# Peptides against a protein of PDB entry 4KTY: the designs that were tried, part 92

Target 1, 266 residues: chain A of PDB entry 4KTY
Amino acid sequence: YVLNDIGVIFYGEVNDIKTRSWSYGQFEDGILDTCLYVMDRAQMDLSGRGNPIKVSRVGSAMVNAKDDEGVLVGSWDNIYAYGVPPSAWTGSVDILLEYRSSENPVRYGQCWVFAGVFNTFLRCLGIPARIVTNYFSAHDNDANLQMDIFLEEDGNVNSKLTKDSVWNYHCWNEAWMTRPDLPVGFGGWQAVDSTPQENSDGMYRCGPASVQAIKHGHVCFQFDAPFVFAEVNSDLIYITAKKDGTHVVENVDATHIGKLIVTKQI

## One batch from the design tools (peptide; made by RFdiffusion4, then SolubleMPNN)

Design b2_p16_8_s3 (from b2_p16_8, 12 letters changed)
Fold by OpenDDE base, seed 2:
Parts: sequence; structure tokens; C-alpha cells
Structure b2_p16_8_s3 (fold): chain B 266 residues (1-266), chain A 16 residues (1-16)
Amino acid sequence: as target 1 above (266 residues)
Amino acid sequence: SSLNKARANSITKGAA
């Protein structure tokens, strides 16, 4: 998971799965220097740089430009006039080298670009890492572990009341590490995400969240386990908002979110 | 190449 410099990222729809090639290039000239520079920009102390828990958490913050002038600016508005469209990138090398040269955030990324660059960062620093794609990935924005979908009386979605959302697909990373800060058995793969989605204790970052903890419903474990749990296992709660202000639960769908989670085996 | 072009992911309220 650290030696392969070319990967495959899954995307598309659950019924029309697609793949794209991505060059991680963790051994290319200047890439290790850039990864060290990223940690310098994060003002990460030297003692923490050998700890994969701290490194992966800092990486999840710094691969996105929010809060800290990190590597990538996200854009989903189909307006990319001031940079490179997310779909035009073929790998991490050009992005990281541009960031190192310009010392300014690179435009633009979406989830697979964030995941690709983050995968390079992790592998470059000796952390085994892989990209994970989740189809029908929930974005719980109020940390209640469910997707609240408010409906008008006619059955249409009330966009004003509905704050939660679902990605058709979302890419994040899993990093392999021990978790001495957690109970025994919750090491191994940890979910980490550099796509800016939610604020985590003051900045846009996510993880490391124990995959084993999430699998067994242990959402109380650091970091961001509730959010990652919701991404893969939220129930959809369809609520009709009545004119009198009352709410009626019309339906609950426990099968829609996280229909398929895929990753490349190496 | 065609393999290097990915469709943007989309986020939807209430429906995926």
C-alpha cells in the first residue's frame, strides 16, 4: 500500500461503476519535500511527525485549503475559470509541485482529487493507505446519525428545512495504523477524509476514525466516528412538515446509504 | 485519456 505509485479510483453510480487511473507519484522528485512542506505549513511539531494518528489528522486538514491555506480548493459549482477543472487532473504530482512552487492553494478539486492527493501524502510518509469509494454517501450536518429529509405535503423535498444531503458517490482514505489511544482491537484501518465537509473541533478535517469501531457501532471513539458512521450507515428519515408546525415521520429507509463501498486491492 | 476524466460527484438533498 506504500509502494504502488499508480492507482485506480472508483466513481460513477452504484449501477454503473466506473474507474479512473490516478498517478500518486510518491517517489517522484520533489514530492517528499512537498509533503514535509505541508507539515511545516501546518506548524506541526517535530515530535508529532512520527505519529500516524497526528500525521493523518493534520493531513486531512491540510490537503484542503480551508482554514489553513492548504493544498486544494474544492469547487462543485461547475465554474473553474480561475484554475484547472477537477476532472482534468491525472495524478497528485502536478498538484503538489504547484502548491510547493506557488505556496498558494491549487484550484480545483473534488472528492477523488482530495483523496488522490491525500493518498500520496500518506504513502509518501510511510503510512499504508488506500482510497475508498462509498456510493450513496450521507452528509449528516447536525451529528444526529440520521438523514432528516423534510417533505412538503405534496411529497416534494422541502429544501429550506432539509439540511442533510447525500453524495451519489464519495471518496475518502483509509490509513493503516495502531491506535494506542483507543481500546485494544480498534487499530488497523482508519478512515480519514480531506474533502472539506464538516468542521471538526475548529477546522475542516476528518479522522482518523477506527473502521472496526464504526463497523461495531462504537461512535464514541475519536476522531469523528459519528460523522463517518453516518456516511455509511445513516437511516433516511422522511418527515412531512405539516402546516400547523407538527412533524410526521412518513418513512424510514435503513438500506439506502452506503449501498456499496469499494476499494482497490493491492 | 478517457480514463483520466471523471464525472463530478453530485450532492442532493433528500435523494441520491
Scores: peptide ipSAE 0.171, ipTM 0.746, DockQ to the pose 0.081
Fold by OpenDDE base, seed 5:
Structure b2_p16_8_s3 (fold): chain B 266 residues (1-266), chain A 16 residues (1-16)
Amino acid sequence: as target 1 above (266 residues)
Amino acid sequence: SSLNKARANSITKGAA
């Protein structure tokens, strides 16, 4: 994982899976320096830089520009006039070198760009990492481990009440590390996500969340396990908001979210 | 190429 400098990222739809090549370039000139610079910008103490838990969490925060003038500005509105469209990037190197040179956030990224850059960051620092794509990836906005979809009496979605959302696909990273801060058995792959989705204790960051913990329903384990759990396993709760102010659960769909999770094997 | 086929991810709302 650490040695591969080029990869494949899965995207598209669950019934129309697509792949794109991504050059990680963790060994290219200036990339390690840039990764160190990122940690410098995060004001990460030297002692923490040897801890993959801290490094991956800081990287999760710093690969996105929110809060801390990190690497990438996300954009999903199809307006990219002030930068590079997310789809135009072919790898991490140009992004990281631009960040290092300009000392300003680079525009623009979406999930696979964030994941690509974050993968470079992790691998560059010696943390085994891979990109994971989840199709029908839930975005739980209120941390209740379910997707609350509010409907009008006519059956249309009430967009005002419905805060939760589902990505057609979402990319994040898994990083390999021991978790001495967790019970035995919950080391190994840890979900980390640099795409700015939710605030985690004051910053737009996510993880590391133990994949094993999530798999076994241990959402109480740090960090952000409930959010990651919801991304892959939340139920859709369809609620009719009646005119009288009452809410009625119309249906529960336990099969929609996380239909397919894929990662490159090599 | 894979780049030409790249598309943005999108957020959707569920429907009953």
Scores: peptide ipSAE 0.028, ipTM 0.677, DockQ to the pose 0.071
Fold by OpenDDE base, seed 4:
Structure b2_p16_8_s3 (fold): chain B 266 residues (1-266), chain A 16 residues (1-16)
Amino acid sequence: as target 1 above (266 residues)
Amino acid sequence: SSLNKARANSITKGAA
């Protein structure tokens, strides 16, 4: 989880699982220096740099460009005219070195690019880390622990009534650490995500959230456990929006989200 | 390379 500089990232569909190679390059020239530079740009105190909880949280914020001129600009509109298409990247090295050289956010990333760069960042700093792919990954935008799907009376989806969405797949990271700030047993793998999805206490960041806590339905623990829980275990709530403004729950699907979570054992 | 290109993640279509 620390020494392997080449990885495999899972993507595609649950019934058509695909893989791509990703070069983390945590040992290549300039990469560790760039990771330190990222923490410098975050104005991270030296005392915090030895704490994997703080480091992973800062990393989740800084790997995306939002809020803090971090590493990567996300784009999902299939228009990448001012940079590199997300699919063109093959590893973290070029991205990190470009960031260090230009001192400006690099364009563009999507979830696996964010996860790849974040994985490099964590490993460079001695934090065991892996990429996780979740198929049918929910994006709970209103923090209600459910995925709302609004339907018109004719059965058509009304995408204007909610910002909730489901990714065909989503990639994030798990980082290994102790959690002395949590009850005993909730250390180990922690979910962290640098893809800018939701604001967490003022910045686009996510985690560390205890995987063990989430697995057992404990969403009360810092950080962002409700959001991560929703990504893997949200119920789909189909709601008909009536013309009179009333909402009627038509169906609940508890099986769609998080059908498959895949990670590599190293 | 073409072999290393990943399909972009996307929002799934709801029921229509």
Scores: peptide ipSAE 0.222, ipTM 0.781, DockQ to the pose 0.068
Fold by OpenDDE base, seed 3:
Structure b2_p16_8_s3 (fold): chain B 266 residues (1-266), chain A 16 residues (1-16)
Amino acid sequence: as target 1 above (266 residues)
Amino acid sequence: SSLNKARANSITKGAA
């Protein structure tokens, strides 16, 4: 989880799981320097740079360009004219070196690119890390731990009312660390996510959230445990918005989200 | 080296 400089990222669909090789390159020339530069750009205090909790949280913010001119600009509209298409990247090295050289966000990334670069960042700084792929990954937009899908009277989705969404797949990271700030037993793997999805206390960042806490339904622990919990365990609530302004729950699907979670073991 | 092609992840709305 630290020494491996090449990895495998899972993507595709649940019934058609695909893999791609990703070169993390945490030992390549200039990469450690770039990771330190990222923390410098974040204005991270030197005393905090040895704390994996702080480092992973800062990394989750800085690997995306939002808020702080971080590493990667996300794009999902299939328009990549002003940079590199997300699918063209094969590893973290070129991205990080471009960022260090240009001192400007690199275009473009999607979830596996964010996760790949973030994995390099973590491993480069001695934090054991791996990429996790969640198929049917929920994006809770209003922090209610459920997917509210609003339907028109004809059964079509009301896109104006429906703010929540589901990724066919989403990649994030797990980082290994002790959590002295949490109760005993909630150390170990921590979910962290650099793909910009939701604002967390003023910045697009996510985690570290205790995987053990989430597995046991504990969402009260820092950081962003409710959001991560929702990604893997949200109910789909289908609500018909009637013309008279009333809302009627039509169906509830508790099985769709988080149908498969995959990570490379070695 | 060859480029690894990966399908872009898609954001979707649920369907009843």
Scores: peptide ipSAE 0.029, ipTM 0.673, DockQ to the pose 0.063

Design b2_p16_8_s4 (from b2_p16_8, 11 letters changed)
Fold by OpenDDE base, seed 2:
Structure b2_p16_8_s4 (fold): chain B 266 residues (1-266), chain A 16 residues (1-16)
Amino acid sequence: as target 1 above (266 residues)
Amino acid sequence: SSQNQANAASITRGPS
């Protein structure tokens, strides 16, 4: 998982799965230097740079520009006049080299761009990593492990009250490491995500969250297990807000979120 | 060549 410098990223829809090539380029000139520079910009102490738990968490923060002038600026408004459209990128190398040269965040990225650059960062530093695509990926913004969908009395979604959202697809990373900070059995693949979605103890970052912990519903384990759990396993709670201020649960859908999770096998 | 599809966050439609 560290030797392949070209990969495939899954995207599209669950009933129309698509793939795109992505050049990670972890062995290209200047890329390792750039990854070290990223950790320097994060002011990461030298003692932590050998710890994949700390490195992956710092990487999840620094690959996005929020909080710390990290690598990539996200944009989903279809207005990319001040940079490169997310779909125009073909790999991590140009992005990372631009960041190193300009010392300013690179515009623009979406989830697969974040995941691609993050994958390069992890592999460059010797951490086995892969990209994961989740179709119908939940974004729980209030950490209650469910998607609260508020409805008008006519059945339409109340967009004012509904704060949670669902990505048609979302890409993040899994990194392989031991977890001595967790009970035995929760090492191995760890979910990490550099796409800026939610604040995690003061900055936009996510993980590492034990895949085994999430699989068995252990959301109390660091880091950000509740959020990652919700991305793949949230129930949709349809709530009608009555005029008198009362809320009535109309329906619960436990099958919509995380219909398909795919990753490339190497 | 084909245009890559952007990902998009959406509010799920009500039950039907």
Scores: peptide ipSAE 0.047, ipTM 0.740, DockQ to the pose 0.075
Fold by OpenDDE base, seed 4:
Structure b2_p16_8_s4 (fold): chain B 266 residues (1-266), chain A 16 residues (1-16)
Amino acid sequence: as target 1 above (266 residues)
Amino acid sequence: SSQNQANAASITRGPS
């Protein structure tokens, strides 16, 4: 029996769901070696390499290039002159092998590329993992568990007053593990995200956050549960910035974020 | 419209 190393990643819009093929290539030559190399570059202690909590957290940091010369450089400006456009990648293998060969971050990735490479990394190291796509995914930049959308008096969005944003879709990973560091019942699927979005205790990383905890509104547990919770369940707060400097809440939308979360069982 | 790139198009306009 040989496990299929080709997957499907969901993207697009909630009313126009699209799929793309992705080759994880976890069994291809050099890929496991590269994953071990990634942990070496992270200077991860040998004792920690047997702990999926530590491994997944390190992976979330190292799959992105920020902070630690990790695998992928993100870019969202539609200008990819110094590398490969994110849409050109079809799998993890070329990215990981390039990283291992060049020993420099690979350009460029977006969320599904990060998630694809991270999925390979986790699976190579014996951690069950899947990709999750969230449509209308919030990016809470100021950690207030809400999406602040500032409007001019004419109703137009003022993007200068907040760094909060809503992705049309966002991809991250869920990794299966026990969580002895959490109360009983919060093991199982853990959200982890290698797309560089927010700084978490000094590095751009995210998770592992208990999916069960988040599902039941528990955001007090490590790691990054508030951020992940906000991605799937933030209220949109529309705030009008008046000319006199006052702010008025015009509307609250509790239904926009997290309209559809797509994943599959392993 | 849907596109390959993820983006923040959903908040480019206010409710009015």
Scores: peptide ipSAE 0.064, ipTM 0.716, DockQ to the pose 0.081
Fold by OpenDDE base, seed 5:
Structure b2_p16_8_s4 (fold): chain B 266 residues (1-266), chain A 16 residues (1-16)
Amino acid sequence: as target 1 above (266 residues)
Amino acid sequence: SSQNQANAASITRGPS
């Protein structure tokens, strides 16, 4: 994982899976320096830089520009006039080198761009990492481990009341590390996500969340396990908001979220 | 398309 400098990222729809090549370039000139610079910008103390738990958590925060003028500015409004469209990027190197040179956030990224850059960051620092794509990926906004979909009496979605959302696909990273801060057995792959989705204790960051813990329903383990769990396993709760102010649960769909999770083996 | 879609079409139409 650490040695591969080019990869494939899955995207698209569950019934129309697409792939794109991504050059990580973790060995190219200036990239390691840039990764160190990123940690410098995060004001990460030297002692923490040897801890993959801290490094991956800081990386998840710093690869996005929110809070700390990190690497990438996200944009999902199809307006990219002040930068590079997310789809135009082919790898991490240009992004990281631009960040290092300009010392300003680079525009623009979406999930696979964030994941690509984050993968470079992790691998560059010797942390085994891979990109994971989840189709029908939930975005739980209120941390209740379910997707609350509010409907009008006519059956249309009430966008005002519905705060949760679902990505057609979402990319994040898994990083390999021991977790001495968790019970035995919950080391190994840890979910980390640099795409700015939710605030985690003051910063837009996510993880590391033990994949094994999440797999076994241990959402109480740090960090951000409930959010990651919800991304892959949320039930859709359809609630009709009646005119009289009452709410009625009309349907529960336990099969919609996380229909397919894929990652490249090499 | 490589763009993510918030509130995917599968749920915007209501329950099946």
Scores: peptide ipSAE 0.056, ipTM 0.718, DockQ to the pose 0.080
Fold by OpenDDE base, seed 1:
Structure b2_p16_8_s4 (fold): chain B 266 residues (1-266), chain A 16 residues (1-16)
Amino acid sequence: as target 1 above (266 residues)
Amino acid sequence: SSQNQANAASITRGPS
């Protein structure tokens, strides 16, 4: 289903869920042309443009500006000089048309903006897609499938010893497709994420990762399944850094990450 | 608030 051109994106906190409308505008003038232009800028082979696996992976890379002069520049500094604050956007159309016109990355986006634009991109190209919001979403920076939290001996968090972090919420996309490159049963919804979080084989992109595979604990399949798995199912490992340089695991919390995952049904 | 809140990344507080 690709026909709904207006949606709802969930955000806020797990105990104070909020919604915002988002106009995808996949049928607006110039939007399909812009999506094709994005694939042109990616130098995507024509033979791959009919393959939703390749298209969604390219889209994941190109909706963010990193590496390839893609659509959106991310910013979380709460200043947003020389651009538009992420919260000011109400839909994908203005962003995509600005990108097409200027041929330069558009400033600025955060996760829901990336997800909104990516959703438009996928739907324009005939790929059923929806936005997913994960509350207490882990960002595993060292690919160890756990969220390392270092504590001083007094119990205070030492943020200097790890780059791992937890988002209060994070939005990404799920795209519907067959996965002939995976074992039978792992088609259907695939997690894809255009918010630039981690490098995947040389550029900031994520997915498609089989939701079914991840749900059943299989992280050995392409693409980026370990990262997506960690977003929703990381254990919080509280490690005390002793003055003598030793590290001691003080506590493990297996319930905090992925407290709630919300999506609007298509 | 007049604007929607941004998402925020942080290191969660230590265990209670």
Scores: peptide ipSAE 0.031, ipTM 0.700, DockQ to the pose 0.078

## One batch from the design tools (peptide; made by RFdiffusion4, then SolubleMPNN)

Design b2_p17_1_s1 (from b2_p17_1, 8 letters changed)
Fold by OpenDDE base, seed 2:
Structure b2_p17_1_s1 (fold): chain B 266 residues (1-266), chain A 17 residues (1-17)
Amino acid sequence: as target 1 above (266 residues)
Amino acid sequence: MDYEELEYYEEGAKVEL
């Protein structure tokens, strides 16, 4: 994991899985300096820089530009006129070096770009890391562990009421570390995500969430376990908002979210 | 959570439900 500087990122659809190569370049000139600079920009205490829990959490915040002028500006509107289209990136090196030289957020990223850059950051700092792709990845906006899909009386989705959404795929990272802050057995792989999806205690960041905790439904364990749990295991709740203001559950789909979780085994 | 390994290319999009 730490020593491999070239990776594969999975994307596409669950029935048409696709891959892209990604150059992590964690050993390239200037990349370690840039990773240290990212932690400096985060104003991370020196005492925390040796702790993979703190480093991965700070990295999840700083790889995105929100809140803190971090590395990457996300864009999903297909309008990339003021930067590089997310699909044009082939690795982390150019992004990180541009960030270091300009001292400004780099445009633009989407989930695999965030995950690619974050993977470089983690590996560069000696944290074993991999990219994970989840197909039909839920985005729970209210931390209720379900996808609330509000319907009009005609059966169409009410986009004003429906805050939750589903990605066709989403990429995040898993980082390997001990979790002395958790009960015994919840170390190992930790989900961390730098794609700016939800606010976590005042910043757009996610994790580290114990993969073992998530697998066993321990969503009370720090950090952001409810959100990551919802990404992979939320039910779709179809709710009709009646004219009288009542809500009626029309259907529940427990099979739609998290259909496939893919990672490269290195 | 089942992990598998497979390769191919595309951008992320929100699905319509």
Scores: peptide ipSAE 0.058, ipTM 0.620, DockQ to the pose 0.100; fails the geometry check
Fold by OpenDDE base, seed 1:
Structure b2_p17_1_s1 (fold): chain B 266 residues (1-266), chain A 17 residues (1-17)
Amino acid sequence: as target 1 above (266 residues)
Amino acid sequence: MDYEELEYYEEGAKVEL
């Protein structure tokens, strides 16, 4: 993982899986300096820089521009004025070097761009890391571990009430580390996400969440395990909002979310 | 969580429910 400078990122639809190459470039000139600069911008204590738990959590915050003028500005509106369209990026190097040179957030990223840059950051700092793609990835907005889909009385989705959403696909990272802060057996792969989806303890960041803990339903473990659990395991709850203000559960779909989770294992 | 190895590229979009 750490030694691979080129990767493949999975995207598209669950029924039409596509691939794109991504150059991580963690050994290219200026990239290590930029990763150190990112930690300097985060005001990360030197003593913490050797701790993969702290480094991955800081990285998840700093790869996005929210809160802290981090590396990438996200955009999903298909209007990429004043920057580079997310699809035009082919690797992390140009993004990181632009950030280092300009000292301003780079425009623009989406999930695979965030994941690509974050993968470079982790690998550059000696943390084994991979990109994970989840098809039908839930975005739980209210931290209830469910996807609440509000329906009008006619059965159409009420987009005003429905805050939760599902991505056709979403990319994040898994980082390999020990978790001495967790019970024995919850080390190994940790989910971390730099795509600015939800606020975690005051910042747009996610993880490290133990993949083993999530697989076994241990959502009480730090960090952000409920959110990552919801991304891959949420039930869709279809709720009719009545005109009288009452809510009625019409249907539950336990099969829609997390239909396929893909990652390179080498 | 079941992990499979596959290859994919496109911009993420919200699915219609």
Scores: peptide ipSAE 0.053, ipTM 0.612, DockQ to the pose 0.101; fails the geometry check
Fold by OpenDDE base, seed 4:
Structure b2_p17_1_s1 (fold): chain B 266 residues (1-266), chain A 17 residues (1-17)
Amino acid sequence: as target 1 above (266 residues)
Amino acid sequence: MDYEELEYYEEGAKVEL
């Protein structure tokens, strides 16, 4: 989890699982310097740099360019004219070195690119980390721990009534650390995500969220446990929006989200 | 660009339900 510089990222669909290689390159020249530079750009106190909780949370914010001119600009609109298409990246090294040299956000990333770069950052700083792929990954936009699916009276989906969405897959990271800030038993793997999905206390960041807490429904534990819980365990709520403005719950599907969570074991 | 505003990934997409 720290020493392996080449990984596999799972993607595709639950019924058509695909893999891509990713070079983390955490031992390559300039990568450690770049990771330190990232923390410098975040204005991270020296005292915090030895704390994996703080480091992973800062890394979550800084691997994306939002808020803080961090490492990667996300793009999902197929407009890559001013950078590299997300699919063209094969590893973290070129991204991190470009960031360090240009001192500007690198274009462009998507979830696996964010996860790849973040995995390098964590491993480079001695934090055991892995990439996790969740198939049928929910994006709870309103923090209600469910996926709202609005239907017209004719049964067609009205995508305009909610910002909630389900991705065929999403990639994030798990980082291994103790959680002295949580009750006993909630250390170990922590979900952290650098893909800029939701604002977490003023910044686009996510985690560390205790995987054990998530598994046991302890969404009250810092950080971002509700969001991560929703990604893997949201119920689909089918709601008919009637012409009179009333909403009627037609169906609930508790089995759709988080059908498969995959990570490479080293 | 916010993730919530996106309709698809290059290699991933929103699932139509």
Scores: peptide ipSAE 0.040, ipTM 0.615, DockQ to the pose 0.031; fails the geometry check
Fold by OpenDDE base, seed 3:
Structure b2_p17_1_s1 (fold): chain B 266 residues (1-266), chain A 17 residues (1-17)
Amino acid sequence: as target 1 above (266 residues)
Amino acid sequence: MDYEELEYYEEGAKVEL
């Protein structure tokens, strides 16, 4: 994992899985210096830089530009006039070197770009990491572990009431580490995500969340396990908002979210 | 409601449910 400088990212749809190559370039000139610079910008204590839990959590915050003028500005509105379209990036090196040179956030990223850059950051710092793609990835915005889909009486989605959303696909990272802060057995792969989706204790960051804990429903374990659990296993709750202000649950779909989770096998 | 036909959006888009 750490030694591979070229990877494959899965994207597209569950019924039409696509792949794109991504150059991580963790050994390229200036990349290690840039990763150290990122931790310096985060004001990370030197004593914490040897702890993969702290490093991955800081990295999840700093790879996005929110809160801290981190590496990448996200854009999903198809307006990329002031930067590079997310689809034009082929690797992490140009992004990281631009960030280091300009000392300003680089425009623009989407989930696979965030995941690609974050994978470089983790690998550069000696943390085994991989990119994971989840098809039908839920975005729970109220931490209730379900997708609340509000419907009008005619059956159309009420976009004003519906705050939760689902990505056709979403990419994040898994980082390998021990978790001495968790019970025995919850080390190994940890989900971490640098795409700015939700605020976690004051910053747009996510993880590390124990993959084993999530698989076994242990959402009480730090960090952000409820959010990551919801991404892969939330139920869709269809709620009709009646004109009288009452809500009626019309349907529950437990099969829609997290239909396929894919990562490159080594 | 036919909940089966979710219109898939383009790459990196939110799905309409």
Scores: peptide ipSAE 0.040, ipTM 0.611, DockQ to the pose 0.033; fails the geometry check

